# Peptides against a protein of PDB entry 2YKT, part 153

Target 1, 231 residues: chain A of PDB entry 2YKT
Amino acid sequence: SRSEEMHRLTENVYKTIMEQFNPSLRNFIAMGKNYEKALAGVTYAAKGYFDALVKMGELASESQGSKELGDVLFQMAEVHRQIQNQLEEMLKSFHNELLTQLEQKVELDSRYLSAALKKYQTEQRSKGDALDKCQAELKKLRKKSQGSKNPQKYSDKELQYIDAISNKQGELENYVSDGYKTALTEERRRFCFLVEKQCAVAKNSAAYHSKGKELLAQKLPLWQQACADPS

## One batch from the design tools (peptide; made by RFdiffusion4, then SolubleMPNN)

Design b2_p19_4_s3 (from b2_p19_4, 5 letters changed)
Fold by OpenDDE base, seed 5:
Structure b2_p19_4_s3 (fold): chain B 231 residues (1-231), chain A 19 residues (1-19)
Amino acid sequence: as target 1 above (231 residues)
Amino acid sequence: SEFEEYLEEEKEFLEEEEE
């Protein structure tokens, strides 16, 4: 029946969230933590490289013929420090606003979805059973009427059962339909939350890249000319 | 925040199911 098919679809939405979406989201969080760790590693490795560059700048500053190049090397290291500071801020936001929030959400969601599905199933079954009972009673009444010498005695009761069946059928169909819409809304909400959080990550990433581009674009022409301008 | 609202809704729902 149409109601049975829609019921199956509703259950499948809940199952898809619990069995596919939530596990995949947990994996996504784990991959995010790995990515964060790798970026932290990049920051650490970069510090060593640019500290070594500062040392080269110190040597240039101590020289008689290359003193101005020392300042250039220091500026290069400082610009890198500022870029790395921006990356660290991005990573803090990535951790606190994305990973932590997703982790908290996934933990609560498993219990919520299980309860929501159970509630839906219980009410759907209750309405279905009530409909089946009325249908069975009508069938019994019709059998009695066919065997009776006075079928007119059962006409009013037959009408009452027909009306009750029609009403219960309509209620069941509406309930299952609303249940399906609710389930789809729940699924959409979870994807929307992920999209919104990723938008925040994208904004932070854009800010990081913009700051780096700005700083380098400002200084690079000066650095490129440093060797052509002997002091 | 939308996240805090979501957590509050989830909490309320869980409390209603335990009752």
Scores: peptide ipSAE 0.010, ipTM 0.398, DockQ to the pose 0.663
Fold by OpenDDE base, seed 3:
Structure b2_p19_4_s3 (fold): chain B 231 residues (1-231), chain A 19 residues (1-19)
Amino acid sequence: as target 1 above (231 residues)
Amino acid sequence: SEFEEYLEEEKEFLEEEEE
């Protein structure tokens, strides 16, 4: 029936969230943590590299013929420091505003969805059982009427059951339809939450990239000419 | 150190250019 098909669709939405979306989201969080760790590793390695560059700058500053190149090397290291600060801020936001929040949500969601599905199933079954009961009673009544010498005695009661069946069928269909819409809304809400959090990541990433671009674009011409300039 | 002083000056310069 139409109601049965819609019921199956509703259950499948909940099943998809519980068995596909939430596990995939947990994996996404795990991959995010791995990515964060890798970026932290890059940060640490880069610090060592640019600290070594500073040492080269110190040596240049101590030289008789390359003093001005010391300043260039120091500027390169400082620009790196500024870019690094922006990266650290981005990583902090990535952790606190994306990973932590997603993790909290996904862990709470399992219980919520289970309860929501159970509630829907219970009420759907209750309405279905009530409909089935009325249909069974109508069938019994018709059997009695067929065997009776006075079938007209049962006519009013038959009409009452027919009306009750029609009403209960409509209620069941409406309930299942609303249930399906609710389930789809729950699914959409979860995707929207992910999209919104990823938008925050994108904004932070843009800030990091713009910082690097601006600082490097400003200083690079100066650095490029340094070796051509006489001491 | 002279280097530390230079880095501080350069930091300030870079921060001002970002505003």
Scores: peptide ipSAE 0.009, ipTM 0.291, DockQ to the pose 0.010; fails the geometry check
Fold by OpenDDE base, seed 1:
Structure b2_p19_4_s3 (fold): chain B 231 residues (1-231), chain A 19 residues (1-19)
Amino acid sequence: as target 1 above (231 residues)
Amino acid sequence: SEFEEYLEEEKEFLEEEEE
């Protein structure tokens, strides 16, 4: 029946969230933590490299013929420091706004969804059983009427059962339909939350890239000309 | 894949919590 098909679809939505979406989200969070760790490692390694560049700038500043190149090397290291500060801000946002919030939600979600599915199943079954009972009683009444010398005495009761069956069928169909819409809304809400959090991360990442581009575009022409001017 | 194996393990875990 239409109601049975829609019931199966509703259960399948909840099953898909619990058995596919939530495990996939846990894996996504784990991969995000690995990515964060790798970026932190890059930041640390970069600090060592540019600290060594500062040392080369110090040596140039102490030289007789390369003093101006010392300032260039210091500027290169300073631009790097500013870019790295922006990266650290991005990483903090990535951790606090995406990973932590997703981790908190996925932990609570399994219990919530299990309870929601169970509630739906219990009520759906209750309505289904009530409908089946009315249908069974109508069938019994019709058998009794066929064996009776006065079938007309059962006509009013037959009409009452037909009306009750129609009403219960309508209630069941509406309940299952609403259940399906609710399940789809629960699924959509989870994807929307992920998209919104990823948009925040993307904005912070864009700020990091823009800052780096701006600083390098401003200074790079000066650095490229530094060796052309003999002191 | 390693990911498919992970999903299967998580599915089994969730099924055990519902019994």
Scores: peptide ipSAE 0.000, ipTM 0.255, DockQ to the pose 0.041
Fold by OpenDDE base, seed 4:
Structure b2_p19_4_s3 (fold): chain B 231 residues (1-231), chain A 19 residues (1-19)
Amino acid sequence: as target 1 above (231 residues)
Amino acid sequence: SEFEEYLEEEKEFLEEEEE
């Protein structure tokens, strides 16, 4: 029946979220944590490199002929520090606004979806069973009427069962239809949340890249000229 | 995979914009 097909579709949406989407989202979070860790590792390694560059700048500053190059090397390290600060801000946002929030949601969602599906199934079954009961009672009534010497005695009761069946059928169809729409909305909401959080990450990433480009574009010409200008 | 194909298409797109 149409209601049975729609019921199957509804259950499949919930199952897809629980068995495919949520596990995939957990994997996505895990991969995000790995990416965060790698970027933190880059930050640490970069610090060591630019600290060593500062040491070279100190040596230049102590020289008689290369003192001005010491300032250049210090500026290079400082620009790096500023770029790194922007990266750290991006990472904090990545952790707090994406990973943490997704992790919290996916943990709660398994219980929520299980309860939602169970509620839907229970109510769907209840309505279905009530319909089946009325249909069975009508069938029994018709059999009694066919064997009776006075069939008209059962006519009013037959009409009542027909009306009850029609109403229960309509209620079941509407319930299942609404259930399907609700399930699709739940699925879409989860994807939308992921997209929105990823957009926030993208904005923060863009800010990091923009700041880095700006700082380097400002200073790089000066640094390139430093060796050509004999102090 | 379908995803690898998508990434390859996106890479080509980005390379074309840099040109």
Scores: peptide ipSAE 0.000, ipTM 0.245, DockQ to the pose 0.014

Design b2_p19_4_s4 (from b2_p19_4, 8 letters changed)
Fold by OpenDDE base, seed 4:
Structure b2_p19_4_s4 (fold): chain B 231 residues (1-231), chain A 19 residues (1-19)
Amino acid sequence: as target 1 above (231 residues)
Amino acid sequence: SEFEKYLQEEKEFLEEEEK
């Protein structure tokens, strides 16, 4: 029936969230943590590299003929430091505003969805059972009427059951339809949450890239000219 | 925050349904 099909669709939405979306989200969080760790590793490794660059700058500053190049090398290291600071801010936000929140959400969500599905199923079954009962009673009444010498005696009661069945059928259909809409809303809300969080990540990432671009664009022409200028 | 509100709503729902 239409209501049965809609019911199956409703259940499938909840099942898809619980069995597909949530596990995938857990994996996404895990991959995010791995990415964070890797970036932290890059940060540390980069520090060593640019610290070594500073050392080269010190040597240049101590030289007789390359003193000005020492300043250039120091500037290169300083720009890197500023870029790295921006990256660290991005990573902090990535951890606190994305990963932590998603982790908390997905942990609670399994229980929530199970309860929501169960509530829907219980009420749906209750309404279905009530409908089935009325249909069964009508069937019994019709059998009784068919075997009676006075079928007209049961006509009013038959009409009452028909009306009751119609009303209960409509109520069931409406309930299941609303349930389906609710389930779809739950699914959409979860995707929207993910999208919004990724937008925040994108914004922070843009800030990081912008800062780096700005700093390098400002200094790079100066650095490129340094070797052309006599000491 | 919106996030905290959302979590709270789900917790409240669970408390009611699991009672």
Scores: peptide ipSAE 0.156, ipTM 0.806, DockQ to the pose 0.664; fails the geometry check
Fold by OpenDDE base, seed 3:
Structure b2_p19_4_s4 (fold): chain B 231 residues (1-231), chain A 19 residues (1-19)
Amino acid sequence: as target 1 above (231 residues)
Amino acid sequence: SEFEKYLQEEKEFLEEEEK
C-alpha cells in the first residue's frame, strides 16, 4: 500500500543516517585528527628548519663582509614565525570548533536517532493496529449481518465502522507522510551542519593563507635585492 | 550558541523518550 511504502522509505532514511552517514562522519573526524596531527608535525619540522636559518643569520652578522645578510635571514625567520602563529590559531580553531563539536554531535546523534526512529515506529504501529482492528470488526459485523434475518439492524454500525476506517486510514497516511518529511529534514540538517562547519574551516584557512601572502609579498622584494647591494 | 542549543534540544528529547 501507499502508506506501507512510505513507511519503508521513512525507516530507510533513518537507517541511512545511522548506518551510513554517522559512521562516515566518525571516519571524517578521525581523518581530521590525522590531518591536524600532520600539520602539527609540519609546524615542528618547520621550526627546526627556520631555527637553523637563524643560526646562519647569526654567522652572517658575525662575518666581516656579510653583516647585512644577517638581517635578511633574521627577517625571513621572523616572517615564518608570524605565519606559523597564524597556522597555530587555525589549528586551534580546527580542533575546538570543528572536530570537538562534530565528535560531540555524532555521539549524541546515535542515541537521538535511535529514539526518534523508535518513537515513530511505535506510533505508526499503534495507528496501524487500530486500523486493522476496525477492519476486522467490520468484517465480523458483515458476517453477522449476512446470516441475520434482520440485516438492517447492523446497517448503522456498519456505516460507523466504514467511517472509522476511512478516518484511521487518513490519519495513518498523514502520520507516515509527516514522518517521512521529518526524517528528510533530519538528514538535511546534518549535511547542513557539516557544510557550515566546513565553511568555518574555509574562513580560517583563508585567513592563514592571506596572512602568509601579505607578509611574503611585503618582504620578498627586499630580500631579493640583498645580494646585489654592496656591503 | 546555535550549536549548544541544538545539543540541548536533542538531550531534552532523549530525556523524554528514554525515561
Scores: peptide ipSAE 0.164, ipTM 0.807, DockQ to the pose 0.631; fails the geometry check
Fold by OpenDDE base, seed 5:
Structure b2_p19_4_s4 (fold): chain B 231 residues (1-231), chain A 19 residues (1-19)
Amino acid sequence: as target 1 above (231 residues)
Amino acid sequence: SEFEKYLQEEKEFLEEEEK
């Protein structure tokens, strides 16, 4: 029946969230942690490289003929430091606002979805059973009426059962329909949450890249001409 | 925040259903 099919669809939505979406989201979080760790590693490795560059700048500053190039090398290292500071800030936000929140959400969501599905199933079954009972009683009444010498005796009761069945059928269909819409809304809400969080990541990433571009664009022309300037 | 509201709503639902 239409109601049975829609009921199956509703249950499948909840099951898909619990069995496919949430496990995939847990994996996404794990991959995010790996990505964070790798970026932290880049920051650490870069520090060593640019600390070594500072050492080269110190040597230039101590030289007789290349003193001004020492300042250039120091500026290069300083710009890098500022870029790395921006990256570290981005990583903090990535950890605190994305990964931690997703972990909390997924942990709670498992229990929530189980309870929501159970509530739906219980009410759906209750309405279905009540409908089945009324249908069975009507069938019994009709059999009794057919065997009776006075069928009119049962006419009022028959009408009552017909009305009850019609009402219960409509109620069941509406409940299942609403249940399906609710389930789809729950699924969409979870995807929307992920999209919104990724938008925040994208904004932070854009800020990081913009800051780096600005700093380098400001200084690069100066650095490029440094060797052409007389000592 | 939207996140806090989301968590609160789910917690409230669980409290009602787990009673």
Scores: peptide ipSAE 0.164, ipTM 0.807, DockQ to the pose 0.695
Fold by OpenDDE base, seed 1:
Structure b2_p19_4_s4 (fold): chain B 231 residues (1-231), chain A 19 residues (1-19)
Amino acid sequence: as target 1 above (231 residues)
Amino acid sequence: SEFEKYLQEEKEFLEEEEK
């Protein structure tokens, strides 16, 4: 029936969220943590590299003919430090505003969706059982009427059952239809949440890249000219 | 925050259904 088909569709939406979306989201969080760890590793390795560059700048500053190049090397290291600070800020936001929140959400959502599905199933079954009971009673009444010497005695009761069946059928169809819309809304809301969080990540990433580009664009022409200028 | 409100709503639902 139409109601049975829509009921199956509704259950499938909840099952898809619980069995496909949520596990995939957990994996996404795990991959995010891995990515964060790798970037932290890059940050640490970069610190060592640019600390070594500072040492080269110190040697240049102590030289007789390359003193001005010492300042250039120091500036290069300083610009890197500023870029790295921006990256660290982005990573903190990535951790606190994305990964932590998604982890809390996915844990709660597993329980929530299970309860929501159970509630829907219980009510759907209750309405279905009530409908089936009325249909069964009508069938019994018709059999009794057919064997009776006075069938007209049961006519009013038959009409009452027909009306009750029609009403219960309509209520069941409406409930299942609303349930399906609700399930689709729940699914969409979860995808939208992910998109919104990724937009925040994208904004932070853009800020990091923009700051780096700005700092390097400001200084790079000066650094490129440093070796061409006589000491 | 919107996130906190969302979590609170779902917690309240769970508390009601798990009684």
Scores: peptide ipSAE 0.138, ipTM 0.791, DockQ to the pose 0.631; fails the geometry check

Design b2_p19_5_s1 (from b2_p19_5, 10 letters changed)
Fold by OpenDDE base, seed 2:
Order: C-alpha cells, then sequence, then structure tokens
Structure b2_p19_5_s1 (fold): chain B 231 residues (1-231), chain A 19 residues (1-19)
C-alpha cells in the first residue's frame, strides 16, 4: 500500500542518517583532527626554520659588507611570523567552529535519532493496529449480518465501521506522510549544518591565504632587489 | 533559529524517552 511504502521510506531515511551519515561524519571529524595535527606540526617545524633564518640575519648584521641583508632576512622571518599567526587563527577556528561543533552534534544525534525513529514506529504501529482492529470488527459484523434473519439490524453499525476505517486510514496515511517529511527535514538539517560550518572554515582559510599573499607581495620585490644594490 | 528549535526538540524527545 501507499502507506506501507511511505513507511518504509521514512524508516530508510532514519537508517541512512544513523548508519551512513553519522559514521561518515565521525570519520570526517577524525580526518579533520588529523589534518589539524599535521598543520600544527608544520607550524612548529616552520618556527625552527625561521628562527634559524633570524640567526643568519644576525650574522649578516654583524658583517661589514652585508649589514643590509641582515634586515632583509629579519623581514623575511617577520613576514613568516605574521603568516604563521594567521594560520594559528585559522586552526583555532577550524577546531572550534567546525570540529568541536560537529563532534558535539554527532555524539548527541545517535540517541536522538533512535528515539525519534522509535516514537514514529510506535505511533505508526498503534494507528495501524487500530485500523486493523476496525477492519476485523467490520468483517465480523458482516459475517454476523449474513447469518442473521434481520440483516438490517446491523446496517447502521456497518456504516459506522466503514466511516471509522476511512478516517483511520486517512490518519495513518497523513501520519506516515508527515513522518517522511520530518525525516527528510532532519537529514537536510544535518547536511546544512555541515555546509554552514565548512563555509566558516573556508572564510577563515581565505583570510589566511589572502594575508599571506598580501604580505609576500609587498615585500618580495624589496628582497629580490637587495642583492642587486650593493651598498 | 531552526537549529535551536531542533536542539530543543531533541532535548524534549530525549527527556520523554528517559521518562
Amino acid sequence: as target 1 above (231 residues)
Amino acid sequence: SSERAADEEREALLKEEEE
């Protein structure tokens, strides 16, 4: 029946969220944490590299013939520091705005979805059972009427059961239909949440890249000229 | 607003299950 098909569809949506979406989201979070860790590692390694560059700048500054190159090397290290600070800000946002929030949502979601599905199933079954009962009673009444010498005695009651069946059928269909819409909305909400959080990360990432580009674009021509202009 | 409403509904449903 249409109702049974819609019921199966509804259950499948919940199952898809619980068995496919949520596990995939957990994996996404795990991969995000791994990515964050790797970037933090890059940050640390970069610090060591540019600290060493500063030392080279100090040596240049102590030289008689390369003093100006010391300033260049210091500027290079400083620009890197600024870029690194932007990266750290991006990473904080990545952690706080995406990973933590997704983790909180996915952790709570398993119980919720189970409860929601159970509630739906219970009510669907209740309505179904009530319908079946009315149908069974109508069938019994019809059998009784056929065996009776006065079938007309049961006509009004038969009509009442027919009406009750019609109403209960309609209620069941509406309930299942609404249940399906609700389930789809729940699924969509989860995807939307992911998209929104990823957009926030993308914005922060764009800011990091823009800042780095700007800083390097400003200074690189000066650094390139430093060796061409012997003082 | 929609997410908050959903969170509230979730909390309500979980309370009903505990009950």
Scores: peptide ipSAE 0.032, ipTM 0.722, DockQ to the pose 0.809
Fold by OpenDDE base, seed 4:
Structure b2_p19_5_s1 (fold): chain B 231 residues (1-231), chain A 19 residues (1-19)
Amino acid sequence: as target 1 above (231 residues)
Amino acid sequence: SSERAADEEREALLKEEEE
């Protein structure tokens, strides 16, 4: 029936969220944590590299003929420090605005979806059983009427059951239809939340890249000229 | 926000299940 098909579709939406979306989201969070760790590792390794560059700058500053190159090397390290600060800000946002929030949502969602599906199933079954009961009673009444010498005795009861069946069928169809719309809305909300959080991360990432580009573009011409100028 | 409303509904449903 139409209601049975829509019921199956509704259950499938909830099952898809619980069995496909949520596990995939947990994996996404895990991969995000791994990515965060790798970026932190890169920043740490970069610090070591630029600290070593500072040491080279110190040696240049101590030289008689290369003092100005010491300042260039220090500026290179300072620009790196500023870029690193922007990256750290991006990473904090990535952790706090995406990973933590998604982790909190997915943890709570398993229990919620189970409860929501169970509630829907219970109510759907209750309405279905009530409909089936009325249909069965009407069938029994019709059999009794056919075997009776006075069928007119059962006419009013037959009309009452017909009306009850019609009302219960309409109620069931509406309930299942609304349930399906609700389930689709729940699915869409979860995808939208992911997209919105990822957009926030993308904005922060863009700010990091923009700042780095700006700083390097400002200083690079100066650094490139440093060896061409006599000391 | 829509998300806050959803969170409130979630908590309400979970509470109802525990009762």
Scores: peptide ipSAE 0.032, ipTM 0.711, DockQ to the pose 0.712
Fold by OpenDDE base, seed 5:
Structure b2_p19_5_s1 (fold): chain B 231 residues (1-231), chain A 19 residues (1-19)
Amino acid sequence: as target 1 above (231 residues)
Amino acid sequence: SSERAADEEREALLKEEEE
């Protein structure tokens, strides 16, 4: 029946969230944590590299013939520091605005979805059983009427059961329809939340890339010219 | 927000399950 098919669709939405979406989201969070850790590792390694570059700049500054190149090397290290600070802000956003919030949601979601599905199934079954009962009673009444010498005695009761069946059928169809819409809304909400959080991270990432581009574009011509000037 | 309303509904349903 239409109601049975829609019921199956509703259950499948909940099952898809529980068995496909949530496990995939947990994996996404885990991969995000690995990515964050790798970028933090890059930050640490870069610090060591540019600290060593500063040391080279100090040696140049102590020389009589290469003092101006010391300033260039210091500027290179400073630009890196500014770019790295922007990366750290991006990572902070990535952690706090995406990973943490997704982790909180997915942790709570398993119990919620189980309860929601169970509630829906219980009420759907209750309405279905009530309908089946009325249909069974009507069938019994019709059998009794066919065996009776006075079938007209049961006519009013037959009409009452027909009306009750019609009403219960309508209630079941409406309930299942609303349940399906609710389930689809729950699924969409989870995807929308992911998209919105990813957009926030993307904005911060864009700021990181822009800052790096601007700083390097400003300074690189100066650095390239430094060795052309005779000391 | 829609998300806050959803969180409230979640908490309400979880309480109902515990009763």
Scores: peptide ipSAE 0.029, ipTM 0.706, DockQ to the pose 0.741
Fold by OpenDDE base, seed 1:
Structure b2_p19_5_s1 (fold): chain B 231 residues (1-231), chain A 19 residues (1-19)
Amino acid sequence: as target 1 above (231 residues)
Amino acid sequence: SSERAADEEREALLKEEEE
């Protein structure tokens, strides 16, 4: 029946969230933590490289013929420091606004979804059982009427059961339909939360890239001509 | 706002399950 099919669809939405979405989200968080760790590693390695570049700048500054190149090397290291600060801000957002919040949500979700599904199933079954009972009683009444010398005695009661069955069928269909809409809304809410948090990270990433582009665009022409200038 | 409302509903449902 339409109601039975809609019921199966509703249960499948909850099962998809519990068995597919939530495990996949946990994996996504784990991959995010790995990515964060790798970026932190890059940051640390870059610091060592540019600290060594500063040392080369110090040596140039101590020379008689290359003093101005010392300033260039220092500027290169300083620009890197500023770019790195922007990266660190992005990483903080990535951790605090995406990973932590997703982790908190997924940890709380399993019990909630189980309870929500159970509540739906209990009420759906209750309505279904009530319908089945009315149908069974109507069938029993019809059998009794067929064996009676006065079938007309049961006509009003038969009509009452027919009306009750119609009403209960409608209530069940509406409940299951609403249940399906609710389940789809629960699924959509979870995807929307992910999208919104990822958008926040994307904004911070854009700021990082923009700052780096601006700083390098400003300084790179100066650095490129430094060796062409007489000492 | 939507997430806060959802969190409140979650807590309410979990309390009902424990009763």
Scores: peptide ipSAE 0.030, ipTM 0.705, DockQ to the pose 0.714

